# Peptides against a protein of PDB entry 3KDP: the designs that were tried, part 57

Target 1, 230 residues: chain A of PDB entry 3KDP
Amino acid sequence: PFLIFIIANIPLPLGTVTILCIDLGTDMVPAISLAYEQAESDIMKRQPRNPKTDKLVNEQLISMAYGQIGMIQALGGFFTYFVILAENGFLPIHLLGLRVNWDDRWINDVEDSYGQQWTYEQRKIVEFTCHTPFFVTIVVVQWADLVICKTRRNSVFQQGMKNKILIFGLFEETALAAFLSYCPGMGVALRMYPLKPTWWFCAFPYSLLIFVYDEVRKLIIRRRPGGWVE

## One batch from the design tools (peptide; made by RFdiffusion4, then SolubleMPNN)

Design b2_p13_5_s3 (from b2_p13_5, 10 letters changed)
Fold by OpenDDE base, seed 4:
Structure b2_p13_5_s3 (fold): chain B 230 residues (1-230), chain A 13 residues (1-13)
Amino acid sequence: as target 1 above (230 residues)
Amino acid sequence: RLEELLRLAEEAN
């Protein structure tokens, strides 16, 4: 998110505090839960044929998978960000290069895509209104990511929700998201303004897409073992 | 919607 903010010069989609909350509050417990997940019966039974090469390949595959998941999460967050700004009159194309004027408190006549002028205060309200939904979107996408990461080959329906720590992690993430979104004073303290309940559903299509994509991928791997899709 | 956001901001403050 921060890299795109710098490169595209768009208004800040996610605050530093919210990023910290994601990294420390939402990512840590799930990561631990995945470490305690019962390994897929097929993965554990496969002794590494070559411990040195298979470990390196596995570390690279894990790194790539987590990197790809992180990118998909960011895309989901940015989708929510662009939807909110578009609903407030700022189309995605208009946001490109707008950061300099957006962050300037002395410019009170920044025009949106429809010619409406926005004061600095109004712009910051809209920006901070984006932070909470972006965070919530990441949490909702993480639900799907955590569930699909339980297994490489088996369907979620086949593996089941055996890890109680993972279930607890999902609950904790959801509770944290609700707390940060609706607790009084969070708008002032964390620049996370209250979220309409409808915005929780904005991420669901992305979570569903990831879930379906992963289930299809796993189905292909099961039907064609040793394919390039692994 | 801006008016609603302004109201929410006022309520949060």
Scores: peptide ipSAE 0.025, ipTM 0.659, DockQ to the pose 0.064; fails the geometry check
Fold by OpenDDE base, seed 5:
Structure b2_p13_5_s3 (fold): chain B 230 residues (1-230), chain A 13 residues (1-13)
Amino acid sequence: as target 1 above (230 residues)
Amino acid sequence: RLEELLRLAEEAN
Protein backbone atom coordinates (compact mmCIF):
# COMPACT_ATOMS: atom_id res chain seq x y z
CA PRO B 1 0.00 0.00 0.00
CA PHE B 2 2.72 2.48 0.91
CA LEU B 3 4.66 1.85 -2.31
CA ILE B 4 1.58 2.59 -4.43
CA PHE B 5 1.00 5.74 -2.39
CA ILE B 6 4.51 6.96 -3.28
CA ILE B 7 4.51 5.87 -6.94
CA ALA B 8 1.01 7.04 -7.88
CA ASN B 9 0.97 10.12 -5.59
CA ILE B 10 -2.57 9.34 -4.46
CA PRO B 11 -4.13 10.36 -1.13
CA LEU B 12 -2.96 8.06 1.66
CA PRO B 13 -5.13 4.92 1.47
CA LEU B 14 -4.07 3.43 4.80
CA GLY B 15 -2.59 5.24 7.77
CA THR B 16 0.66 4.14 9.37
CA VAL B 17 -1.06 3.62 12.72
CA THR B 18 -3.65 1.42 11.04
CA ILE B 19 -0.88 -0.66 9.45
CA LEU B 20 0.67 -1.12 12.89
CA CYS B 21 -2.69 -2.27 14.25
CA ILE B 22 -2.86 -4.88 11.49
CA ASP B 23 0.69 -6.11 11.98
CA LEU B 24 0.63 -6.19 15.77
CA GLY B 25 -3.04 -6.80 16.50
CA THR B 26 -4.51 -8.97 13.78
CA ASP B 27 -1.52 -11.00 12.54
CA MET B 28 -0.18 -12.27 15.87
CA VAL B 29 -3.18 -14.28 17.03
CA PRO B 30 -3.54 -16.08 13.70
CA ALA B 31 0.16 -16.96 13.74
CA ILE B 32 -0.22 -18.44 17.22
CA SER B 33 -3.35 -20.32 16.17
CA LEU B 34 -1.48 -21.95 13.28
CA ALA B 35 1.35 -23.03 15.58
CA TYR B 36 -1.10 -25.13 17.62
CA GLU B 37 -2.79 -26.63 14.60
CA GLN B 38 -2.80 -30.39 14.22
CA ALA B 39 -0.52 -31.68 11.50
CA GLU B 40 -2.28 -32.42 8.25
CA SER B 41 -2.86 -36.17 7.98
CA ASP B 42 -1.43 -36.40 4.45
CA ILE B 43 1.79 -34.50 5.27
CA MET B 44 2.80 -37.11 7.85
CA LYS B 45 2.28 -40.04 5.47
CA ARG B 46 4.66 -38.89 2.72
CA GLN B 47 8.34 -39.16 3.45
CA PRO B 48 10.30 -36.38 1.80
CA ARG B 49 11.89 -37.85 -1.33
CA ASN B 50 14.96 -35.66 -0.96
CA PRO B 51 15.19 -33.72 2.33
CA LYS B 52 17.49 -31.05 0.89
CA THR B 53 15.95 -30.25 -2.49
CA ASP B 54 12.28 -30.95 -1.81
CA LYS B 55 12.25 -28.82 1.36
CA LEU B 56 13.74 -25.83 -0.45
CA VAL B 57 11.33 -26.14 -3.37
CA ASN B 58 8.34 -26.46 -1.06
CA GLU B 59 9.42 -23.47 1.02
CA GLN B 60 9.81 -21.36 -2.12
CA LEU B 61 6.40 -22.41 -3.46
CA ILE B 62 4.73 -21.72 -0.11
CA SER B 63 6.38 -18.30 0.14
CA MET B 64 5.25 -17.49 -3.39
CA ALA B 65 1.67 -18.53 -2.64
CA TYR B 66 1.57 -16.36 0.50
CA GLY B 67 3.03 -13.49 -1.49
CA GLN B 68 0.22 -13.84 -4.02
CA ILE B 69 -2.40 -13.92 -1.27
CA GLY B 70 -0.88 -10.75 0.21
CA MET B 71 -1.18 -9.02 -3.16
CA ILE B 72 -4.85 -10.00 -3.41
CA GLN B 73 -5.40 -8.59 0.10
CA ALA B 74 -3.84 -5.29 -0.95
CA LEU B 75 -5.97 -5.21 -4.10
CA GLY B 76 -9.09 -5.71 -2.00
CA GLY B 77 -8.15 -2.79 0.24
CA PHE B 78 -7.43 -0.53 -2.72
CA PHE B 79 -10.71 -1.52 -4.35
CA THR B 80 -12.62 -0.42 -1.25
CA TYR B 81 -10.58 2.80 -1.12
CA PHE B 82 -11.33 3.67 -4.75
CA VAL B 83 -15.04 2.86 -4.37
CA ILE B 84 -15.39 5.19 -1.36
CA LEU B 85 -13.53 8.02 -3.06
CA ALA B 86 -15.53 7.54 -6.26
CA GLU B 87 -18.79 7.72 -4.28
CA ASN B 88 -17.55 11.01 -2.83
CA GLY B 89 -16.77 12.43 -6.26
CA PHE B 90 -13.11 11.43 -6.77
CA LEU B 91 -12.68 9.00 -9.66
CA PRO B 92 -9.50 6.84 -9.65
CA ILE B 93 -7.93 8.68 -12.60
CA HIS B 94 -8.41 12.02 -10.85
CA LEU B 95 -6.56 10.76 -7.75
CA LEU B 96 -3.31 10.24 -9.68
CA GLY B 97 -0.94 13.04 -8.72
CA LEU B 98 -3.52 14.66 -6.41
CA ARG B 99 -1.63 13.96 -3.15
CA VAL B 100 0.41 17.17 -3.17
CA ASN B 101 -2.66 19.39 -3.34
CA TRP B 102 -4.69 17.01 -1.16
CA ASP B 103 -2.25 17.26 1.75
CA ASP B 104 -1.77 21.03 1.46
CA ARG B 105 -3.78 22.68 4.23
CA TRP B 106 -3.62 26.06 2.50
CA ILE B 107 -5.49 24.80 -0.58
CA ASN B 108 -9.21 24.79 0.19
CA ASP B 109 -10.53 24.56 -3.37
CA VAL B 110 -9.38 21.14 -4.58
CA GLU B 111 -11.84 20.04 -7.23
CA ASP B 112 -13.26 16.56 -7.52
CA SER B 113 -14.09 14.80 -10.78
CA TYR B 114 -17.39 16.70 -10.98
CA GLY B 115 -16.05 20.19 -10.27
CA GLN B 116 -17.05 20.33 -6.60
CA GLN B 117 -14.53 22.12 -4.39
CA TRP B 118 -13.29 20.47 -1.21
CA THR B 119 -11.75 22.21 1.78
CA TYR B 120 -8.77 20.70 3.57
CA GLU B 121 -10.95 19.57 6.47
CA GLN B 122 -13.49 17.95 4.17
CA ARG B 123 -10.73 16.11 2.27
CA LYS B 124 -9.18 14.79 5.47
CA ILE B 125 -12.54 13.53 6.71
CA VAL B 126 -12.98 11.60 3.46
CA GLU B 127 -9.41 10.28 3.64
CA PHE B 128 -9.80 9.08 7.21
CA THR B 129 -13.16 7.60 6.29
CA CYS B 130 -11.25 5.49 3.76
CA HIS B 131 -8.69 4.23 6.31
CA THR B 132 -11.25 2.31 8.37
CA PRO B 133 -12.85 0.40 5.47
CA PHE B 134 -9.38 -0.41 4.11
CA PHE B 135 -8.49 -1.93 7.48
CA VAL B 136 -11.78 -3.80 7.72
CA THR B 137 -11.29 -5.12 4.18
CA ILE B 138 -7.92 -6.55 5.16
CA VAL B 139 -9.45 -8.22 8.22
CA VAL B 140 -12.28 -9.77 6.18
CA VAL B 141 -9.81 -11.05 3.58
CA GLN B 142 -7.63 -12.41 6.39
CA TRP B 143 -10.57 -14.59 7.46
CA ALA B 144 -10.22 -16.50 4.22
CA ASP B 145 -6.43 -16.54 4.50
CA LEU B 146 -6.53 -18.00 7.99
CA VAL B 147 -9.00 -20.69 7.00
CA ILE B 148 -6.86 -21.56 3.97
CA CYS B 149 -3.58 -21.65 5.91
CA LYS B 150 -5.05 -24.34 8.12
CA THR B 151 -4.22 -26.92 5.46
CA ARG B 152 -1.48 -27.21 2.83
CA ARG B 153 -2.99 -29.91 0.63
CA ASN B 154 -6.37 -30.92 2.02
CA SER B 155 -9.54 -28.99 1.33
CA VAL B 156 -11.06 -27.00 4.19
CA PHE B 157 -14.14 -29.17 3.71
CA GLN B 158 -12.07 -32.29 4.37
CA GLN B 159 -10.11 -30.97 7.36
CA GLY B 160 -13.02 -29.09 8.94
CA MET B 161 -13.07 -26.18 11.40
CA LYS B 162 -11.82 -28.13 14.41
CA ASN B 163 -9.27 -25.58 15.63
CA LYS B 164 -10.97 -23.60 18.41
CA ILE B 165 -7.94 -21.30 18.62
CA LEU B 166 -8.42 -20.34 14.97
CA ILE B 167 -12.09 -19.53 15.61
CA PHE B 168 -11.05 -17.43 18.60
CA GLY B 169 -8.51 -15.62 16.41
CA LEU B 170 -11.19 -14.80 13.84
CA PHE B 171 -13.43 -13.47 16.60
CA GLU B 172 -10.63 -11.37 18.08
CA GLU B 173 -9.77 -9.83 14.70
CA THR B 174 -13.43 -8.99 14.11
CA ALA B 175 -13.84 -7.53 17.60
CA LEU B 176 -10.70 -5.43 17.16
CA ALA B 177 -11.95 -4.19 13.78
CA ALA B 178 -15.31 -3.24 15.31
CA PHE B 179 -13.61 -1.51 18.25
CA LEU B 180 -11.28 0.53 16.05
CA SER B 181 -14.14 1.37 13.66
CA TYR B 182 -16.83 2.44 16.13
CA CYS B 183 -15.23 3.34 19.46
CA PRO B 184 -15.47 7.06 20.26
CA GLY B 185 -12.18 8.91 19.93
CA MET B 186 -10.66 6.58 17.30
CA GLY B 187 -11.04 9.28 14.68
CA VAL B 188 -8.78 11.58 16.68
CA ALA B 189 -6.40 8.96 18.05
CA LEU B 190 -5.97 6.69 15.01
CA ARG B 191 -7.51 8.75 12.19
CA MET B 192 -10.11 6.03 11.75
CA TYR B 193 -13.61 7.37 11.34
CA PRO B 194 -16.72 5.21 11.71
CA LEU B 195 -17.97 3.39 8.63
CA LYS B 196 -21.36 2.23 7.49
CA PRO B 197 -21.95 -1.49 7.98
CA THR B 198 -22.31 -1.91 4.20
CA TRP B 199 -18.54 -1.40 3.77
CA TRP B 200 -17.85 -4.68 5.57
CA PHE B 201 -19.31 -6.51 2.59
CA CYS B 202 -17.04 -4.87 -0.01
CA ALA B 203 -14.26 -7.33 0.87
CA PHE B 204 -16.37 -10.48 0.55
CA PRO B 205 -15.76 -11.00 -3.19
CA TYR B 206 -12.01 -10.93 -2.55
CA SER B 207 -12.28 -13.34 0.36
CA LEU B 208 -14.24 -15.67 -1.88
CA LEU B 209 -11.64 -15.26 -4.64
CA ILE B 210 -8.82 -16.24 -2.28
CA PHE B 211 -10.82 -19.20 -1.02
CA VAL B 212 -11.59 -20.44 -4.54
CA TYR B 213 -8.01 -19.86 -5.68
CA ASP B 214 -6.60 -21.92 -2.84
CA GLU B 215 -9.14 -24.72 -3.19
CA VAL B 216 -8.30 -24.97 -6.90
CA ARG B 217 -4.58 -24.94 -6.09
CA LYS B 218 -5.01 -27.71 -3.54
CA LEU B 219 -7.15 -29.70 -5.95
CA ILE B 220 -4.40 -29.50 -8.58
CA ILE B 221 -1.80 -30.60 -6.00
CA ARG B 222 -3.95 -33.58 -5.01
CA ARG B 223 -4.48 -34.64 -8.62
CA ARG B 224 -0.85 -34.10 -9.67
CA PRO B 225 1.37 -34.86 -6.70
CA GLY B 226 4.93 -33.66 -7.28
CA GLY B 227 3.90 -31.06 -9.86
CA TRP B 228 5.18 -27.48 -10.10
CA VAL B 229 2.25 -26.16 -8.03
CA GLU B 230 3.21 -28.00 -4.88
CA ARG A 1 -23.13 12.19 2.06
CA LEU A 2 -20.52 14.75 3.02
CA GLU A 3 -22.91 16.33 5.52
CA GLU A 4 -23.55 12.91 6.99
CA LEU A 5 -19.81 12.26 7.28
CA LEU A 6 -19.33 15.65 8.91
CA ARG A 7 -22.05 14.86 11.42
CA LEU A 8 -20.48 11.49 12.18
CA ALA A 9 -17.10 13.17 12.62
CA GLU A 10 -18.62 15.75 14.96
CA GLU A 11 -20.32 13.02 16.98
CA ALA A 12 -17.04 11.10 17.20
CA ASN A 13 -15.16 13.90 18.49
Scores: peptide ipSAE 0.023, ipTM 0.642, DockQ to the pose 0.067
Fold by OpenDDE base, seed 1:
Structure b2_p13_5_s3 (fold): chain B 230 residues (1-230), chain A 13 residues (1-13)
Amino acid sequence: as target 1 above (230 residues)
Amino acid sequence: RLEELLRLAEEAN
């Protein structure tokens, strides 16, 4: 997200505080939950025949999978961001290079794609309105990520939701997202303005996409053990 | 839409 912000010179899609909330609040508990997860019965039974090559292959596969999931997550966040800004008159093409004028507090006549002028305060309200749904999008996408990370090769339907810590992590992330989205004063304190409940559903297609992608990947691995996807 | 955002901002303050 931050790289696109720099390269495209668009208004800030995700604030530093929201990034910290993601890194410290949403990612930590899931990471702990995964560490306590009982190893998939098949992973523990196969001692790595070659610890160097098998570890490297596994690290590369995990890195590729997380890289792809991270890209889908970023796309989901940016999609939500662009939709909100477009609904407020700022089309994606118009946002390119707009950051300099957007962040200038002395410019109170920044025009949207339809010629409407926006004050600095109004622009910042719209910007901070994007921060909350971007954060929520990340949380909703992380639900799918956490669920799919529970299994390495098997489908989620085969292993089930046995990890109580993972379930607790999902509830904690959701509760945090709800708190940050709807608690009074969060706009001033965290630059996160409340979002419509409908925006929670905007992330669901991306969450589903990640879930389907991982299930297809796992299905391919199960059908073709030792293939390039593994 | 702007009025709604302003209302949301006021409710957040």
Scores: peptide ipSAE 0.037, ipTM 0.688, DockQ to the pose 0.068
Fold by OpenDDE base, seed 2:
Structure b2_p13_5_s3 (fold): chain B 230 residues (1-230), chain A 13 residues (1-13)
Amino acid sequence: as target 1 above (230 residues)
Amino acid sequence: RLEELLRLAEEAN
């Protein structure tokens, strides 16, 4: 998010403190949960074809898959961001290069896509209104990500959700998201204004997309063992 | 919409 903020010179979609909450708070328990995930029965029984090359190939493929999932996750957040700003008169194309004027407290006549002028205070309100939904979107997308990361080859339907630690991690992550979204004072402390419940659903298409992507990937792996997709 | 945002901001502060 921050890289796109710099490159595109758009208003900041997610606050730095909120990013830290994701990295240090939200992701910690889920990551630990994944470490204790039940191994697939087929993985443990397979001998490496070539210990040196197979490891490298697997690392590259895993990195690629996680990179793609991370990109989809980021796109989910940005989608929510752009929707909120568009609903407030700022179309995505208009946001390009707007940061300089957006962040200038002395400019109180920044125009939106429809010619409406926005004061600095009004702009900051809409910006901080984006922070919470962006964060929540990440969390909701992470639900799917964590579930798919449970297995490498087997479908979630085949492996099941037996890891109680993972389930606990999902609840903890959700509870943290709810706390940051709705606890009084979060607007001042974290620049996270209260979230309308409807915004939780904005991430669901992306969660579904990740889920479908991974299930298709796993299906290909099962049909073509040792292929380039593994 | 702006009024709603202002309300949310007031509730957050």
Scores: peptide ipSAE 0.028, ipTM 0.679, DockQ to the pose 0.066

Design b2_p13_5_s4 (from b2_p13_5, 10 letters changed)
Fold by OpenDDE base, seed 5:
Structure b2_p13_5_s4 (fold): chain B 230 residues (1-230), chain A 13 residues (1-13)
Amino acid sequence: as target 1 above (230 residues)
Amino acid sequence: LLELLERLAKLHN
């Protein structure tokens, strides 16, 4: 997100405080919950690893898979960002190069795509209005990410949702997201303005995409053991 | 970490 902010010179899509809330707040309990996940049911049916040739973890393939998932997460956040700004009169093309004027406190006549002028205060309100939905979007796609991390090879439908700590983690991150989004004073303290409930649904297609992507990947691994996808 | 968070919060405000 920050790289695109620098390269495209767009208004800041996600604040630094919001990023810290993700890294330290919403991701900690879910990550710990994975330590309590049950072993895959077919683990004893697999051939033993060759310690001379086979790595315990295929770093390259895992890095690529998680890198791809991270890109899908970022796309989901940016989608929400662009939709909100478009609804407020700023089309995506118009945002390119706008950051310099957007962040200038002394410019109070920045025009949107329809010729409406925006004061500095109005621009910052809409920017901070984007930060919260971007954050919530990340939380929603993290639901899928956490669920797919339960297994390496088996489908989630085969593994099931028996880990109560993981379920608690999903509840905790969602409750924290709601607290940060709707608690009075968060706009002043964290620059996170409240969002309409409809914005929670913007990430659902991307969450589904992540889930389907991983299930298809795991299906391929099951059909072609030892393939490059593993 | 707490000091870093406080500094970041101050810079953001």
Scores: peptide ipSAE 0.012, ipTM 0.498, DockQ to the pose 0.035
Fold by OpenDDE base, seed 4:
Structure b2_p13_5_s4 (fold): chain B 230 residues (1-230), chain A 13 residues (1-13)
Amino acid sequence: as target 1 above (230 residues)
Amino acid sequence: LLELLERLAKLHN
């Protein structure tokens, strides 16, 4: 999000506070919960890795985590961001290069895509209105991301949801997201303005996409062992 | 986490 903010010079899609809440709040317990995941049913039937050539964290894992799943997550967040801004009169193409004027408090006549002028205060309200649903979108796509991370090869349906700590993590991150989104004073304290409940559903297609993508990937791995998709 | 959020809130205001 921050890279696109710099490159495209768009209004800030995700605030620093929300980023910290993701990194330290919503991701911590779920990530720890993965350490308690049961081994895959066939893991002991696989050949041991070569400790000299097979790193625990390799380029393929990084590519999968950050290059593929991470990009889908980012797209989900940006989709929510663009939808909210479009509903408020700012079409995506109009946002390109708008940051400089958007962040200038002395400019109170920034025009939207329909010629409506926005004061600095109004613009910041809309910006902060984007931060919360972007955050929630990330949490919702993290549901799928966490679930798919349960296994390397087996389907989630084969592995099942036996990790109680992981289940707790899903509820914890959701409860935290709801707390940060709806608790009185969060708009002032964290600049996370409350969101309509409908915004929770905005990310569902992307969560489904992540889930389906990974299930298909795992299916391919099971049918074609040793492929580059692994 | 709550303490962190409170601290962040104070810094942000």
Scores: peptide ipSAE 0.015, ipTM 0.493, DockQ to the pose 0.053
Fold by OpenDDE base, seed 1:
Structure b2_p13_5_s4 (fold): chain B 230 residues (1-230), chain A 13 residues (1-13)
Amino acid sequence: as target 1 above (230 residues)
Amino acid sequence: LLELLERLAKLHN
C-alpha cells in the first residue's frame, strides 16, 4: 500500500497505526494458533525433508505468500479504498497526483471529480474513513489466509476446523476490528473513523478468491505432485 | 496494545 501511495501520489490508503494494529493486533493470535493446528492426515506418509536441498521456506512458498496472496490482499484493500473515495466524489483517476494538495492544510478548496470543494478537515475525515475499512478488509482477507494456512497440501475440507485456538483467533481479530472501528474516540486516538456495517462485506469477494485460489492450488498439487505451484 | 498504539499515534502526529 505504501509503495502505491508514493508512486501514484494518492491520498494515504492505510495509516501507520492501522498497519501496527494488523501486524501486532490482528495477526499475532491467529499466527500462534497455527502452532496448535492438527497435523495433516498424510504428513507422516511423506518423505523426510532433505536438509541440503529442501528449504523450510522455499521460493514457491514465498512467491505464493508475498507475490500472489499478498497481491490479492492489496487489491482487496485498494478496492475498498477506491470505492469509498469514489462514493465521496473522488474517482480513481482524479486521485493520481492529488496527495500533495490533499495533505496541504493551507489548501481548503481541493476539488473532487465533480467540482465539489473540500476543506483540509473534510479531506482528512474522508482519508481516515478509508483507513478503517482498509483495516477491516485486511482482517477479512486474513480469515481466508489463516484458514488456507492450516494445510500445505490437503484441502481445508479434508483437514477440518478442529483447532479451537484458531477459531478463537478469528474471533479475536474480528472483535478487535469491530472495537477499533466502532469504539468512541477511535477517530481522534487512532485516526480510525466509524465504518458502515456494509463495508465488512466489501472484502468478502477477495477473501473468497483467496480461499478458492488456494484450494485450486492444493488440488493441483495433489493431482500433480512436484508441480511448479507446490 | 491499544494504549500503546494510541501513544505511538500521538508521537507520529
Scores: peptide ipSAE 0.016, ipTM 0.542, DockQ to the pose 0.045; fails the geometry check
Fold by OpenDDE base, seed 3:
Structure b2_p13_5_s4 (fold): chain B 230 residues (1-230), chain A 13 residues (1-13)
Amino acid sequence: as target 1 above (230 residues)
Amino acid sequence: LLELLERLAKLHN
């Protein structure tokens, strides 16, 4: 989010506090829960890792986490961001380069895509209105991300959802997201203004996309062992 | 990570 904020000079899509809530709040318990996942049924059919040559975290795993899944997550968040701003009169193309004027407290006549003038206070309300839905979008996408991380080769349907700690993690991150979104005072304390319930559904297509993508990937691995996808 | 976030936060405040 910050990279795009700097490069494209758009209004800040996700606040620093919300990022901290993601890294420390919503991601921690789910990540720990994966340590308690049951081994895949075919794990003993794989060759043992050579500790001298094979890293636990290899380039392929990093590529999957940050290159593919992470990109889909970012796209989901930015989609929500652009939709909110578009509904408030700021089309995506108009946001490019707007940051300088957007963040200037002395400019109270910034025009949207339709010629409506926005005061600094009004602009900041819209900006902070984006932070909460962006955060929630990430949480919703993380549901799918966590579930697909249960296995490397087997389908989630083959592995099942027997890890109670993982299930608890899903509820915990969702409860935290709801708390941060709707608890009184969070707008003032965290610059996370209340989220319309409809925004929870904005990320669902992306969660589904991640899930389907990974299931297809795993299916290909099962059908073509030793392929480039593995 | 926290230090990076703090630096970024200062740029926005």
Scores: peptide ipSAE 0.015, ipTM 0.515, DockQ to the pose 0.028

Design b2_p13_6_s1 (from b2_p13_6, 9 letters changed)
Fold by OpenDDE base, seed 1:
Structure b2_p13_6_s1 (fold): chain B 230 residues (1-230), chain A 13 residues (1-13)
Amino acid sequence: as target 1 above (230 residues)
Amino acid sequence: DAEKVLELAKKLL
């Protein structure tokens, strides 16, 4: 998110506080829950990792986590961001380079894609209206991420949803996201303005995409052990 | 106060 904010000079899609709420709030309990996941049925058939040659975090895992899944998450967030701004009159092309004028409190006549002038206050309301749905989009995508992280090779349908701590984590992150989105004063305290409940569904295609992508990946790994997809 | 937090957020970003 932040790299695109810098490179494209667009209005801030995700605030620092929302990032902290993701990293420290919504991600911690789900991540800890994975420590309580049951071993895959085939784990005892795998050779033990050689600690001298085999990295715990290899290039393939980094490529998957940051290069593939993380990019799909970012795309989901940006999709939500662009849709909200477009609904408020700012088409994606118009946002390019707009940040300088957008963030200037002395410019109160920033035009949208339809020639409507926006005051600084109005622009900031729209910006902060984007932060919450972006955050919620990440949380909804994280549901899929957490579920796909239950297994390395087996399908989630083979593993099942028996980890009660993981289920609790999914509820906790969702409840926290709802609290941060709808609790009175969050707009002032955290710049997280309330969103329409329909915005929660905006992330579902991306969550499903991640889930399907990883299930297909795992299927390929099961059919072709030692492939480039592993 | 809101603007100061935003400015701080901009500096931290």
Scores: peptide ipSAE 0.000, ipTM 0.354, DockQ to the pose 0.030; fails the geometry check
Fold by OpenDDE base, seed 4:
Structure b2_p13_6_s1 (fold): chain B 230 residues (1-230), chain A 13 residues (1-13)
Amino acid sequence: as target 1 above (230 residues)
Amino acid sequence: DAEKVLELAKKLL
């Protein structure tokens, strides 16, 4: 989010506070829950890791986590951001380079894509109105990300949802996201304005995409062991 | 001011 904010000079899609809420709030319990996941049924059929050659964090894991899943998460968040701004009169093309004027408190006549003028206060309201749905989008996508992280090779349907701590983590992160989104005073304290419940569904296609992508990847690994996808 | 902002946000989403 922040890199695209700088490169494209768009209004800030995700605030620092919302980033902290993701990193320290919603992601922590789910991440810890993975330590309690049951071993895959095929784990005893795998060769033991060679500590000298096989790293715990390898290039494939980095590529998957940051290059694939992280990019799909970012795309989901940006999709929500662009939809909200478009519904408020700012088409994606018009947002390019707009940051300088958007963040200037002395400019009160910034035009949208339809020629409507926006005051600084109105612009900041719509910007902060994007932060909460972006955050919620990340949480909804993280449901799929957490679930796919249960296994390296087996399908989630083969592994099942037996990890009660992981299930608790999914409910906890969702409850926290709802609390941060709808609790009175969060708009003032965290710049997280309440959103319509319908915005929770905006991320569902991306959550499904992550899930389907990983299940297909795992299916390929199971059918073609020793492939570059492992 | 905060209430007006919240009301406006509810109208915009």
Scores: peptide ipSAE 0.005, ipTM 0.427, DockQ to the pose 0.056
Fold by OpenDDE base, seed 2:
Structure b2_p13_6_s1 (fold): chain B 230 residues (1-230), chain A 13 residues (1-13)
Amino acid sequence: as target 1 above (230 residues)
Amino acid sequence: DAEKVLELAKKLL
């Protein structure tokens, strides 16, 4: 988010406080819950890792976590951001390079894609209106990410949802997201304005995409052991 | 530009 904000010079899609709420709030309990996940049913049938050749964190894991899944998560957040701004008159192409004028408090006549002028205060309200739906989009996508991280090879349907701590983590992150989104005073305290309930559904296609992608990946690994997808 | 980014970062922190 912050890199695209700098490179494209667009209005800030996700605030620093919101990022901290993701990294320290919503992700912490779910991440810890993975330490309590049951071993895959076939783990004892696999050859032990060679500690001399096989790294714990390999290029494939980094590519999966940061490259593939992380990009889908970011795309989901940015999709929500662009939809909100477009509904408020700012088309995606018009946002390119707009940051300089957007963040200038002395410019009160920034035009949208339809020629409507926006004051600094109005622009900041719209910007902060994007932060909460972006955050919620990340949380909804993280549901799928957490669930797919339960196993390396077996389907989630084979593993099942037996980890009570993981289930608790999913409820905790969702409850925290709802609290931060709807609790009175969060707009002032965290610059997170309340979102319409419909914005929770905006992330569902991306969450489903991640889930389907990883299940297909795991299916390929099971059918072709030692393949390039492993 | 770098100073404005740093000032923005300070306002966001």
Scores: peptide ipSAE 0.000, ipTM 0.338, DockQ to the pose 0.022
Fold by OpenDDE base, seed 3:
Structure b2_p13_6_s1 (fold): chain B 230 residues (1-230), chain A 13 residues (1-13)
Amino acid sequence: as target 1 above (230 residues)
Amino acid sequence: DAEKVLELAKKLL
């Protein structure tokens, strides 16, 4: 999010405090829960990792995580961001390069895509209105991400949802997201304004896409062992 | 877990 904010010079899509809430709040318990996942049914048929040659985090994992899943997550967040700004009169094309004028508190006549002028205060309200839905979008996409991380090769349908700690993690991150989004004072404390419940659903297509994508990937790996997808 | 740190890093980005 922050890289695109800098490169595209768009209004800040996700606040720094909100990012910290993701990193330290919503992600921690789900992460720890994966340590309690049951081994895949074929794990004992694999050779043990050589600690000297085989990295725990290999290039394939980095590519899958950062290059593919992370991009889909980012796209989900930005989709929500652009939809909210478009509903408030700022079309995506108009946001490009707008940051300089957007963040200038002395400019009180920034025009939207329809020629409506926005004061600095009005612009900041809209910006902060984007932070919470972006955050929630990330959490919803994380549901799929956590579930796909249960296994390397087996389908989630083969592995099942037996890890109670993982299930608890999904509820915890969702409850924390709801708390941060709707608790009185969060708008002042975290610049996280309350979101309409409908914004929770904006991420669902992306969450489903991640899940389907990974299940298809795992299916390909199972059908073609030693392929470039592995 | 390095995957989790990686996912965290993606969310920050």
Scores: peptide ipSAE 0.006, ipTM 0.343, DockQ to the pose 0.029; fails the geometry check

